Peptides against a protein of PDB entry 5B16. Designs and how they scored, part 82

Target 1, 136 residues: chain A of PDB entry 5B16
Amino acid sequence: TPSRINHNERLEFLGDAVVEFLTSVHLYYLFPSLEEGGLATYRTAIVQNQHLAMLAKKLELDRFMLYAHGPDLCRESDLRHAMANCFEALIGAVYLEGSLEEAKQLFGRLLFNDPDLREVWLNYPLHPLQLQEPNT
Target 2, 136 residues: chain A of PDB entry 5B16 as posed
Amino acid sequence: TPSRINHNERLEFLGDAVVEFLTSVHLYYLFPSLEEGGLATYRTAIVQNQHLAMLAKKLELDRFMLYAHGPDLCRESDLRHAMANCFQALIGAVYLEGSLEEAKQLFGRLLFNDPDLREVWLNYPLHPLQLQEPNT

## One batch from the design tools (peptide; made by RFdiffusion4, then SolubleMPNN)

Design b2_p21_5_s4
Fold by OpenDDE base, seed 3:
Structure b2_p21_5_s4 (fold): chain B 136 residues (1-136), chain A 21 residues (1-21)
Amino acid sequence: as target 1 above (136 residues)
Amino acid sequence: SAAEEALKKLEERLRKLYEQR
């Protein structure tokens, strides 16, 4: 039986891919005329540890991290990195135990505090197969 | 930072899309 750490690391691995995939797909459809470099710039900004840590804070994962790993998190950068990893693990778990659609909804709701921006991000037309097969 | 600027620009572009819907 894998340790708790092993489970979390595996979920991080999956979550990292899910976050990057969702980000890529949304950016691709939202900005059909934007060149690859521009798409990559937005993706990098969205998925980098500092940003994911901010999203994690909205879920109060900072409180969780301090409780569970306080002695190991003496630096702000360490906490930020840990929070980002925890966020990825969470998204990975949501995808694994739920669906890609559920991961999409959770991620989108956290990305923007402005409901108008959420609407655009979440509801912009995607590939038909994504609508028909939300679990893929 | 560059990332913060990119995120700000992203939000601005999304706002424009929202207004055009």
Scores: peptide ipSAE 0.683, ipTM 0.954, DockQ to the pose 0.887
Fold by OpenDDE base, seed 2:
Structure b2_p21_5_s4 (fold): chain B 136 residues (1-136), chain A 21 residues (1-21)
Amino acid sequence: as target 1 above (136 residues)
Amino acid sequence: SAAEEALKKLEERLRKLYEQR
């Protein structure tokens, strides 16, 4: 059996992919006329450590991190990175033990405090331009 | 930051989509 650290790293690896995938899919469907560069800009902003750490803070993961690893997190950047990693591991765990849909819902709930924006993010309509795209 | 501005623009675009639903 792998160590707990190894397990968390593996979950982080999975969660990183899930977060990026969910972000990419939502952006792709929400903005069918937006060029790749624009999509990538939004994705980068959403999945970067700074933002994921903010989402992690909503779950009070900072308290957990300080409790478990306080002495090792003397820098804010270190804390952000650790929180982002922990958030990814959490999403990975939700996906692993639950489903992609559950990960999607959790991620969406955290992304937007405004329920209107959350609704659009999670329940976007199919746009006419998307009807012309290949089924991928 | 650039990322913060991107997120702001994203929310603005989502708001427009919400209003157009």
Scores: peptide ipSAE 0.681, ipTM 0.953, DockQ to the pose 0.888
Fold by OpenDDE base, seed 1:
Structure b2_p21_5_s4 (fold): chain B 136 residues (1-136), chain A 21 residues (1-21)
Amino acid sequence: as target 1 above (136 residues)
Amino acid sequence: SAAEEALKKLEERLRKLYEQR
């Protein structure tokens, strides 16, 4: 049986992929005329540690991290990195124990505080050309 | 930062999509 630490790292690995996948899929459908470089720019911004740490803060993971691992997180950059990893693990766990849809809903809910933007992100319209292609 | 600007632009584009619904 893997250690708890090893399990968390595995969840991070899975969560990282889920976050990137969800981000990629949504961007792809939302912006059918955007070139690959533009899509990649948005994806990078969404999945970078700084942003994921911000999302983690909405779940008060900073309080958790400081409580459980405070002495090891004396630098802001260390805390940010740890929070991002923890967020990935959380998404990984949601996917693992639930579904991709549940991970999608959670991630989308955290991405945007504005309910209008959240609605668009989660319920994006399909371009006519995209309707001719297999969707995810 | 560049990332923050990208996120801002993303929100702007999403807003446009919302208005077109």
Scores: peptide ipSAE 0.683, ipTM 0.954, DockQ to the pose 0.896
Fold by OpenDDE base, seed 5:
Structure b2_p21_5_s4 (fold): chain B 136 residues (1-136), chain A 21 residues (1-21)
Amino acid sequence: as target 1 above (136 residues)
Amino acid sequence: SAAEEALKKLEERLRKLYEQR
């Protein structure tokens, strides 16, 4: 089996795709009238390292990172980058060991502190035209 | 930042969707 480092990097690779995919799918369905550029803007904001690091902080990954890699993370920017990567690895692990649904739920819970917004994000209604998508 | 503004706008839009549910 690969080393811990290699395994974590592989999970990060997977998690990056999962985060990107989930974000894209939710935005696509939530905003059927929003052009691609607008969708991309929201996606970029959601998946960029600084934001993912903030989400990671909600899971107290900052404490974990400082414990495990403190000497290498003396700069705030370095910590953010590492936290973002760790968050991706975590999502990757959740998807791998669990399911896309579990990853979706975890990600959604972290994205918004407001439960109302969580509900919309996770349980968005499909637009009538979107319901017709399979027929096109 | 631009990202923060985007996220804020996103939340505002989600709030509107919530109110319309």
Scores: peptide ipSAE 0.679, ipTM 0.953, DockQ to the pose 0.889

Design b2_p21_6_s1 (from b2_p21_6, 12 letters changed)
Fold by OpenDDE base, seed 5:
Structure b2_p21_6_s1 (fold): chain B 136 residues (1-136), chain A 21 residues (1-21)
Amino acid sequence: as target 1 above (136 residues)
Amino acid sequence: SKMDKLLEYLDKLVEEYRASL
């Protein structure tokens, strides 16, 4: 049985892929005329550690991290990096325990505070075959 | 439009990312 640390790192590994996948899919369909370079640029900005850390703060993961690892996270940059990793692990866990749809919804809700942006991001139609695929 | 808002938001996000490098 893997240690809790190994489990968290495995979840982070999975979550990283899920975040990148969801981001890629949404950008692909939202911007059908945007070239690959533009899509990649937006994806990079969305999934960068600093941005994910900001999303993590919305879930108050900063308080959690300080409680669990305060002495090791005295630097703001260290905290941000840890928060980003923890956020990925969380998304991975949501996907694993729930579904891709649940991960999508959570990620989308956190990405935007503006309800208009959430609506566009979350409700943009996907390919019909994608809707038929298993959600987990 | 909502799409325009999204583009503006993403552009700002890119700028913030570049500034962080």
Scores: peptide ipSAE 0.678, ipTM 0.951, DockQ to the pose 0.831
Fold by OpenDDE base, seed 2:
Structure b2_p21_6_s1 (fold): chain B 136 residues (1-136), chain A 21 residues (1-21)
Amino acid sequence: as target 1 above (136 residues)
Amino acid sequence: SKMDKLLEYLDKLVEEYRASL
């Protein structure tokens, strides 16, 4: 049996792929007329460590990291990186123990505090410039 | 619209990311 650290790193590896995949899929459906470069730009912004660390704070992972690894986190950037990795590991664990759908829902709920944004993100509406929809 | 709000939010994320580089 792998050590807890090795297991967490493996979950991070999986979660990294899940986060990027989910982000890509949502952006693809949300913006059917956006060119690849634009999609990639949004994806990068969503999955970059600083943003994932912010999402991790919503789960109070900062408290966990300081409790478990405080002495090793002497810089804010180190904490952010560690939190981002831990967030990925959590998403990986949700996918592994649950499903991609559960990971999708959790990720979506954390991405946005605004319920309107959550609804748009999860429902994949056509862009308003292509089709006018009641709740866009 | 909700989509407009999402676009605005994502654009802000991009700006924040660029500012962090």
Scores: peptide ipSAE 0.680, ipTM 0.950, DockQ to the pose 0.787
Fold by OpenDDE base, seed 4:
Structure b2_p21_6_s1 (fold): chain B 136 residues (1-136), chain A 21 residues (1-21)
Amino acid sequence: as target 1 above (136 residues)
Amino acid sequence: SKMDKLLEYLDKLVEEYRASL
């Protein structure tokens, strides 16, 4: 049986991919005329550790991390990195135990405090590829 | 529009990211 640390690292690995995928998909559909460079730029900004840590803070993961790993997270940068990893693990767990849809909804809700932005992000207009392949 | 609002938000996010480098 793998250790909890190993399990968390595996969930983080999975979550990293899920976050990357969801971000990519939404950006792709939201901005059909945006070049790859622009899409990549937005994706990088969204999935960077600093930003994910900010999202994690909304779930009070900072308090959790300090409680669980306080002595090892005395530096702000270390805390941010750990929070980002924890956030990824959380998304990974949601995907694993739930579904991609659940992960999408959770991620979307956390990405934006503004309901207008949430709406646009989660309910983007149909993309030409979606029209051609609605079930893909 | 809401889309423009999203773009503005994302642009700011990019700026913040670049500033952190």
Scores: peptide ipSAE 0.678, ipTM 0.951, DockQ to the pose 0.816
Fold by OpenDDE base, seed 3:
Structure b2_p21_6_s1 (fold): chain B 136 residues (1-136), chain A 21 residues (1-21)
Amino acid sequence: as target 1 above (136 residues)
Amino acid sequence: SKMDKLLEYLDKLVEEYRASL
């Protein structure tokens, strides 16, 4: 039986891939005329530790991290990195115990506070057989 | 448009990322 640390590291590994995949798919379909370099640039910005840490803060993971690991997180950069990893582990757990759809919904809801942007991101057609939505 | 707003938001994220390097 793996340790709790090992379990979390495995979930983080899985979550990193899920976040990367979901981001790639949405960008690909949302911006059909954007070149690969532009797609990659947006993906990097979305999945970077600083941004994921910001998303983690919406789930109050900062309070949890400071409570449980305060002495080990005296630097802001260390806290951000740890929060990003924890966020990835959560997404990994949602995918593992739930579904890719559930992970997509959670991630999308956290990405945007603006309901218009959230709607575009989550509801944009991601398959050729789906009809276009007017709110784009 | 909503799409323009999304692009602007993503552009800001890119700038924030570059500033953090």
Scores: peptide ipSAE 0.677, ipTM 0.950, DockQ to the pose 0.848

Design b2_p21_6_s2 (from b2_p21_6, 13 letters changed)
Fold by OpenDDE base, seed 4:
Structure b2_p21_6_s2 (fold): chain B 136 residues (1-136), chain A 21 residues (1-21)
Amino acid sequence: as target 1 above (136 residues)
Amino acid sequence: SLMDKLKAYLDEIVAEYKASQ
């Protein structure tokens, strides 16, 4: 595998963790009374390939992927999977080259088209029992 | 409320996920 591909895979690895972390943290604060199972259900749905691919489409990664990898992505399922991976790599790169805050902002912007919901997600109210938790 | 709307939106994402399984 070419070094650039390896680099992308490494970024994907990092981005996967970042997306999962951000999702977990925001859900944790947004739903202080929701049990772990419910939190996990939301997280799973948010970070699964099909959903991430949808977020990736907002960045026109579908067009990019077809341009760059069209011959290998003749199936829609393959395209979605590749888009999700690419999205993770992108988030990983933003985190690596920028900051967690920048990754948070980008992810939030893509996760919500509704600016009001986005604002709630990004600036979630802190529950009194959560005030002892470190900043995320 | 906004929280209700947010939860509803996330519930839709969950529903879509479950439907895809």
Scores: peptide ipSAE 0.710, ipTM 0.956, DockQ to the pose 0.825
Fold by OpenDDE base, seed 2:
Structure b2_p21_6_s2 (fold): chain B 136 residues (1-136), chain A 21 residues (1-21)
Amino acid sequence: as target 1 above (136 residues)
Amino acid sequence: SLMDKLKAYLDEIVAEYKASQ
């Protein structure tokens, strides 16, 4: 049986992939005319530690981290990294225990405070070219 | 439009990322 730390690291691994996948899919559909470099730039910015830590802060994960690991997280960069990892583990757990749809909804809810933008992100219309090549 | 607003919001995230490098 894996330790709690090993389990969390495994969840982080899974969550990282889920966040990357969800981000990639939404960007691909939302920006059908954007070149690969532009898509990659958006994805990198969305999934980097500082941004994920900001999303984690909306769930007050920083309070949990300081409660559990306060002395070990004296540097802001260390706290951000830990929060980002915790966020990934959370997404991984939601995917594992629930579904990709539930992970998508949670991620979208945190990514956008504006409900109108959130709706566009989650319910994007398909571009004609994308409809023509659904299996590619 | 909402798409313009969404793109602008994502551009802000990119700007913050670049500023952190």
Scores: peptide ipSAE 0.712, ipTM 0.957, DockQ to the pose 0.824
Fold by OpenDDE base, seed 3:
Structure b2_p21_6_s2 (fold): chain B 136 residues (1-136), chain A 21 residues (1-21)
Amino acid sequence: as target 1 above (136 residues)
Amino acid sequence: SLMDKLKAYLDEIVAEYKASQ
């Protein structure tokens, strides 16, 4: 249905901005001495389609996409692109229907399998980590 | 350290991105 497709594209549009914003904020606080170029490099890599598709796979969105759009996703690159878009739409929906905090938690949970790294990412405590690791 | 590990993990993501270009 054209209307539903347009709705998903709108959610993707919103989700793209949310993912980029969250990524920017966390990087900014986690790396206070990193120059803009370094921050931008990390952000670009984190939010690019291939990486988001990898995160989407953790939610088994690949199976969902093949179920819903299989014939149109015969190439792996097409599937990855679709998965990334679906992931953005999901984040957009979580933000829209829930909150930025909920979107933050979901994104962080998927970004890191290591619970210790996840905790650092989600909370980015500056003073304790900076005191323990002054050269960061 | 945790921050070193975190940075290393993000560096891997960057490496994967560059390899995909």
Scores: peptide ipSAE 0.713, ipTM 0.955, DockQ to the pose 0.797
Fold by OpenDDE base, seed 5:
Structure b2_p21_6_s2 (fold): chain B 136 residues (1-136), chain A 21 residues (1-21)
Amino acid sequence: as target 1 above (136 residues)
Amino acid sequence: SLMDKLKAYLDEIVAEYKASQ
């Protein structure tokens, strides 16, 4: 039986994959002419710890983390890393107990404050060549 | 366009990432 810590780490592991997957898929469709290097640059920036921590702050995970682990998170950098991990675990949990769609919606909602941009991200138009792909 | 705005927003995220390195 896994411990609570192990459970959270497992969720983080899963969430990391989900975040990366969702990011990859959306970027792929949004930028059909962008080379792999460009796609990777966007993905890296979106899923890096500082950015995820910023998204986590929108969920007020910072307040939670300080409440639960304040003494261990005296430095801002430590807090950011912890928040990013917690965010991944949250996404993992949403996927695990909900669905990929729910994870997608949550991630999109947090990624964009602008509802118009969010809509484009979530409901991107497909390129004709993308429509022809067998796995689309 | 919305796509231009979207790209610009993502570019900001990239810029922030690079600045943090």
Scores: peptide ipSAE 0.712, ipTM 0.957, DockQ to the pose 0.823

Design b2_p21_6_s3 (from b2_p21_6, 10 letters changed)
Fold by OpenDDE base, seed 2:
Structure b2_p21_6_s3 (fold): chain B 136 residues (1-136), chain A 21 residues (1-21)
Amino acid sequence: as target 1 above (136 residues)
Amino acid sequence: SLMDKLKEYLDKIVEEYRASQ
């Protein structure tokens, strides 16, 4: 069996894809008239380490990181990177052990503190052109 | 509208990203 570190890295790998996918899907539906460049800009900003670290802080992953890896985190940037990776691993684990829907709900819950905005993000209406496309 | 507010919120995230570069 792989080491715990290897397992976390594998979960991070999976979680990275899940976070990017969820972000892409929601942006695609929310902004049906936004060009690819605009969508990519939002996605990049949302999934960057600094932002994911901020979301991770809501789960108090910073406390976990300092508890588990304090001596190895000599810089704030290192902590943010570690928190982002841990966040991705967590999302990966939620997807793996639960479902994409559960990962979606968790990510949305952390992304928005405002419940009204969260509701829009999670339960957006489909655009007519999107309705015409199969399996969208 | 809520959509306007949501877009504004996401725009702030983009701005924070740009500021970090």
Scores: peptide ipSAE 0.708, ipTM 0.956, DockQ to the pose 0.825
Fold by OpenDDE base, seed 3:
Structure b2_p21_6_s3 (fold): chain B 136 residues (1-136), chain A 21 residues (1-21)
Amino acid sequence: as target 1 above (136 residues)
Amino acid sequence: SLMDKLKEYLDKIVEEYRASQ
């Protein structure tokens, strides 16, 4: 069986893909007239370590990281990077143990404090032309 | 509108990213 460290790294790998996938899908639906470059700009900003670390603070992962790994996280940038990785591992675990829908709901809840914006993000209707395509 | 507010929120995330580079 793999070590706990290997397991967490594997979960991080999975979670990174899930976060990027969910972000891509929601942006695609929300902005049907936005070019690929614009979509990629939003995605990059949303999934970058500093932003994910900010989301992780909402789960108090910073308190956990400082308690468990303080001596190894003397720089703020190191803490942010570790928090982002931990956040990805958490999303990966939610997907693995639960479902993509559960990961979607958790990520959306953390991404938006405003419930109205959260609702738009999670449940934005498809554009009429998107409805004509078979797998979207 | 809600869509305007949503876009503004996402734009702020982009600006924070650019500022960190």
Scores: peptide ipSAE 0.709, ipTM 0.956, DockQ to the pose 0.815
Fold by OpenDDE base, seed 5:
Parts: structure tokens; sequence; C-alpha cells
Structure b2_p21_6_s3 (fold): chain B 136 residues (1-136), chain A 21 residues (1-21)
């Protein structure tokens, strides 16, 4: 069904933006002294397909993809790419039907297995200088 | 510290990314 495919691709488009935005915001606050290049390096690594595919595996999207598209995903690299796209679509759907907060929570939960690190990521303290800046 | 551990974790993600290129 072309309609379903288009819908999924649209969700992927949205999810890609959401993941990048959330990642950017969290990195910005977590590393107030890190230069733009360093922030960009972390962001790129976090949102790249292989990493997102790994996060997707935690949701067992690999099983889903193999069930739905097995013959087309015989190569592991193809599966990873598809999983990453599916993950983005999922985040997009969570944002669309839920909220940015829900997307944030889901992404954070998957990004960190360590609950302590997850807590820091999700509830980072604001740097004093950041507190001085007006919210934009 | 937790912050150090967090940074180390993110550094690993960067390393994995570089290795995949």
Amino acid sequence: as target 1 above (136 residues)
Amino acid sequence: SLMDKLKEYLDKIVEEYRASQ
C-alpha cells in the first residue's frame, strides 16, 4: 500500500528531526563548555544509522523487520538501515501521537541501559551560565 | 563521577561510529 509507505516515510522524516533535536538539546546542556565541533561529533555518532539500529534492536524491531521484509533484508547492513529508519518512524509517531516529552523519555530509556546515566541524561542540571540565559 | 561515566559512554558511541566508517 503506497499510502502506508508514504505515511511511514513521513513519520521517519519527523522522527529524524525529533531525534536530532533531542540529542542536540541534551548535549548542549550536558556539556556547557564543549565547543560546537565536539557537540556535533557526539550528535553525529548518536543519530547515525548503525547506532539507531542498535537502539531499535532493544525494541525487537529486528524481528519485526525480518517478519515484514525478510527477503529484502538478507544483508545485515540492509537490515540495520531499515531498522534505523523504522526507529525514526517510531519516534516520530510517539511525538506525533504523544508528546515531545514522551519521545524524550523513550529515546533516553533506549540510549542508556544504566539507569543512573539515563537519569543524568534526562534530568541534567543546568549550568549557572545557562540559567542566566533567557529561554528561546 | 556520573558525569565522567556518561562522557565515557558517549565517547564509546563515537568510537563505534568512527569504526563503522
Scores: peptide ipSAE 0.709, ipTM 0.956, DockQ to the pose 0.819
Fold by OpenDDE base, seed 4:
Structure b2_p21_6_s3 (fold): chain B 136 residues (1-136), chain A 21 residues (1-21)
Amino acid sequence: as target 1 above (136 residues)
Amino acid sequence: SLMDKLKEYLDKIVEEYRASQ
């Protein structure tokens, strides 16, 4: 039986992939005329530790991390990194125990405070050039 | 449009990323 730490790291691994995937898919559909470089730029920015840590703050994961690991997270950069990892683990857990759809909804809710923008992100229109793409 | 606003929002995230580098 894997340790709790090992399990969390595995969830982070899974969550990292899920976040990357969801971000990629949504960007791909939202910006059908944007070149790969532009898509990659958005993706990189969205999934970077600093940004994920910001999303994690919306769930008060900062308070959680300080409560659980305060002595190990004295530096702000360490806290951000840990928060990002925790966020990934959370997304991984949601995907694992729930579904990709649930992970998508959670990620979308956190990514956008503006419900109108969230709606666009979550329910992007399909474009003719994308209609033949896999339904992922 | 909402799409423009969304793009602007994402652009800000990119700017924040670049600023952190």
Scores: peptide ipSAE 0.706, ipTM 0.956, DockQ to the pose 0.864

Design b2_p21_6_s4 (from b2_p21_6, 12 letters changed)
Fold by OpenDDE base, seed 4:
Structure b2_p21_6_s4 (fold): chain B 136 residues (1-136), chain A 21 residues (1-21)
Amino acid sequence: as target 1 above (136 residues)
Amino acid sequence: SLLDKLKEYLDELVKQYLESQ
């Protein structure tokens, strides 16, 4: 059996992919006329460590990280990176133990404090061309 | 529209990202 450290790293790996996927899918549907470069730019901004760390802070993961790993996270950048990884691990765990839908809902709830933006993110209108996409 | 509002939000997020580089 893998160590907890290895398990967490594996969850981070999975969560990273889930976050990337969810972000990509939502952006794809939300902006049907936006070119790949624009989509990629938005995705990068959303999934960057600084932003994910901010989302993690909403779950008080900063307090958790400082409690669990304080001596190793004295630098702000280290804390942000660790928080981002922890957030990814959380999303990975939600996906693994729950479903993609649950991960989607959690991620969406955290992405936006504004309920209107949350609503449009989670419940975007499908473009006619996008209706042909069977799996995403 | 809400989509425009979202775009503005994301644009700001991109701006913040770029400034953090």
Scores: peptide ipSAE 0.670, ipTM 0.950, DockQ to the pose 0.892
Fold by OpenDDE base, seed 3:
Structure b2_p21_6_s4 (fold): chain B 136 residues (1-136), chain A 21 residues (1-21)
Amino acid sequence: as target 1 above (136 residues)
Amino acid sequence: SLLDKLKEYLDELVKQYLESQ
């Protein structure tokens, strides 16, 4: 229904912001000596549609999309974009109905199959000088 | 190190992004 579509678009809007925020925060703390340009480059790569679609595939959203929206998807690129949007809506829903922490945990688990990389991403240490800065 | 490994992973993502443009 039009109302349901509107709700999903709103969740996508929220999820896009949550994904970008979480990515920014983690990169900021993980790479304290990396300049803004480098941080922005990594963020762009993480949140771009092709990558988010890959994360969505881990949740089998591709199977859902082909079942529910196959007739509306003529190209693989269209499927990727739709999957990325659906993924953002999902993260938005997790944040809305749960918490930022829950969204963080889910996103982190999907970002890395390697347990060591997952651990460092989710539990990054603060740089000594960062401990002296006010809460941001 | 783990941080180096993470950088390598992210660098690969950047490469893939650039190739998709």
Scores: peptide ipSAE 0.672, ipTM 0.950, DockQ to the pose 0.831
Fold by OpenDDE base, seed 2:
Structure b2_p21_6_s4 (fold): chain B 136 residues (1-136), chain A 21 residues (1-21)
Amino acid sequence: as target 1 above (136 residues)
Amino acid sequence: SLLDKLKEYLDELVKQYLESQ
């Protein structure tokens, strides 16, 4: 059996892909006329360490990180990076033990404090051009 | 619209990202 650290790293690996995938899918559907560069820019902003760390803070992962690894997190940037990684691992775990839908809902709830924005993010309508494309 | 509001929110995130570089 792998070490707990190894397990967390594996979950982070999975969670990174899930977060990026969910972000990509939602952006793709929400902005059907936005070019690839714009979509990529939004995705980068959403999945960047400082943003994911902010989402992690909503779950009080900072308290967990300081409790478990305080001496090793003397820099704010180190803490943010660790929190982002932990957040990814959490999403990975939710996906692994639950479902993509559960990961989607959790991620969406954390992305927006505004319930209107949360609603449009999670429950966007399909667009005509997307409806005409196969496997969309 | 809500979509416009969302876009504004995302634009702000992009701004914050760029400022952090």
Scores: peptide ipSAE 0.671, ipTM 0.950, DockQ to the pose 0.897
Fold by OpenDDE base, seed 1:
Structure b2_p21_6_s4 (fold): chain B 136 residues (1-136), chain A 21 residues (1-21)
Amino acid sequence: as target 1 above (136 residues)
Amino acid sequence: SLLDKLKEYLDELVKQYLESQ
């Protein structure tokens, strides 16, 4: 049986991919005229450790991390990194034990405090050109 | 528009990312 640490690392691996995928898909549909470089820039900003740590804070993962690993996280950068990893593991677990839809909903809910932005992110309309594109 | 608002939000995230480097 894998250790808890090993299991968390595996979940982080999975969660990283899920976060990357969801971000990519939503950006692709939301910005049909944005070039690849622009899409990649937005994606990088969304999935960077500092931002994921901010999302993790909304779930009070900082309190959890300080409770469980306080002495090991004396530096803010270390805490942010750990929180980002923990957030990835959480998303990975939600996907694994739930569904991609559940991961999508959770991620979208955390991305935006503004309900209007949350709505457009989660329920993006298809652009007319996208509707006309062949399967690739 | 709402999409413009979203772009502004994302642009700010990009700015924050760049400043954190």
Scores: peptide ipSAE 0.674, ipTM 0.951, DockQ to the pose 0.835

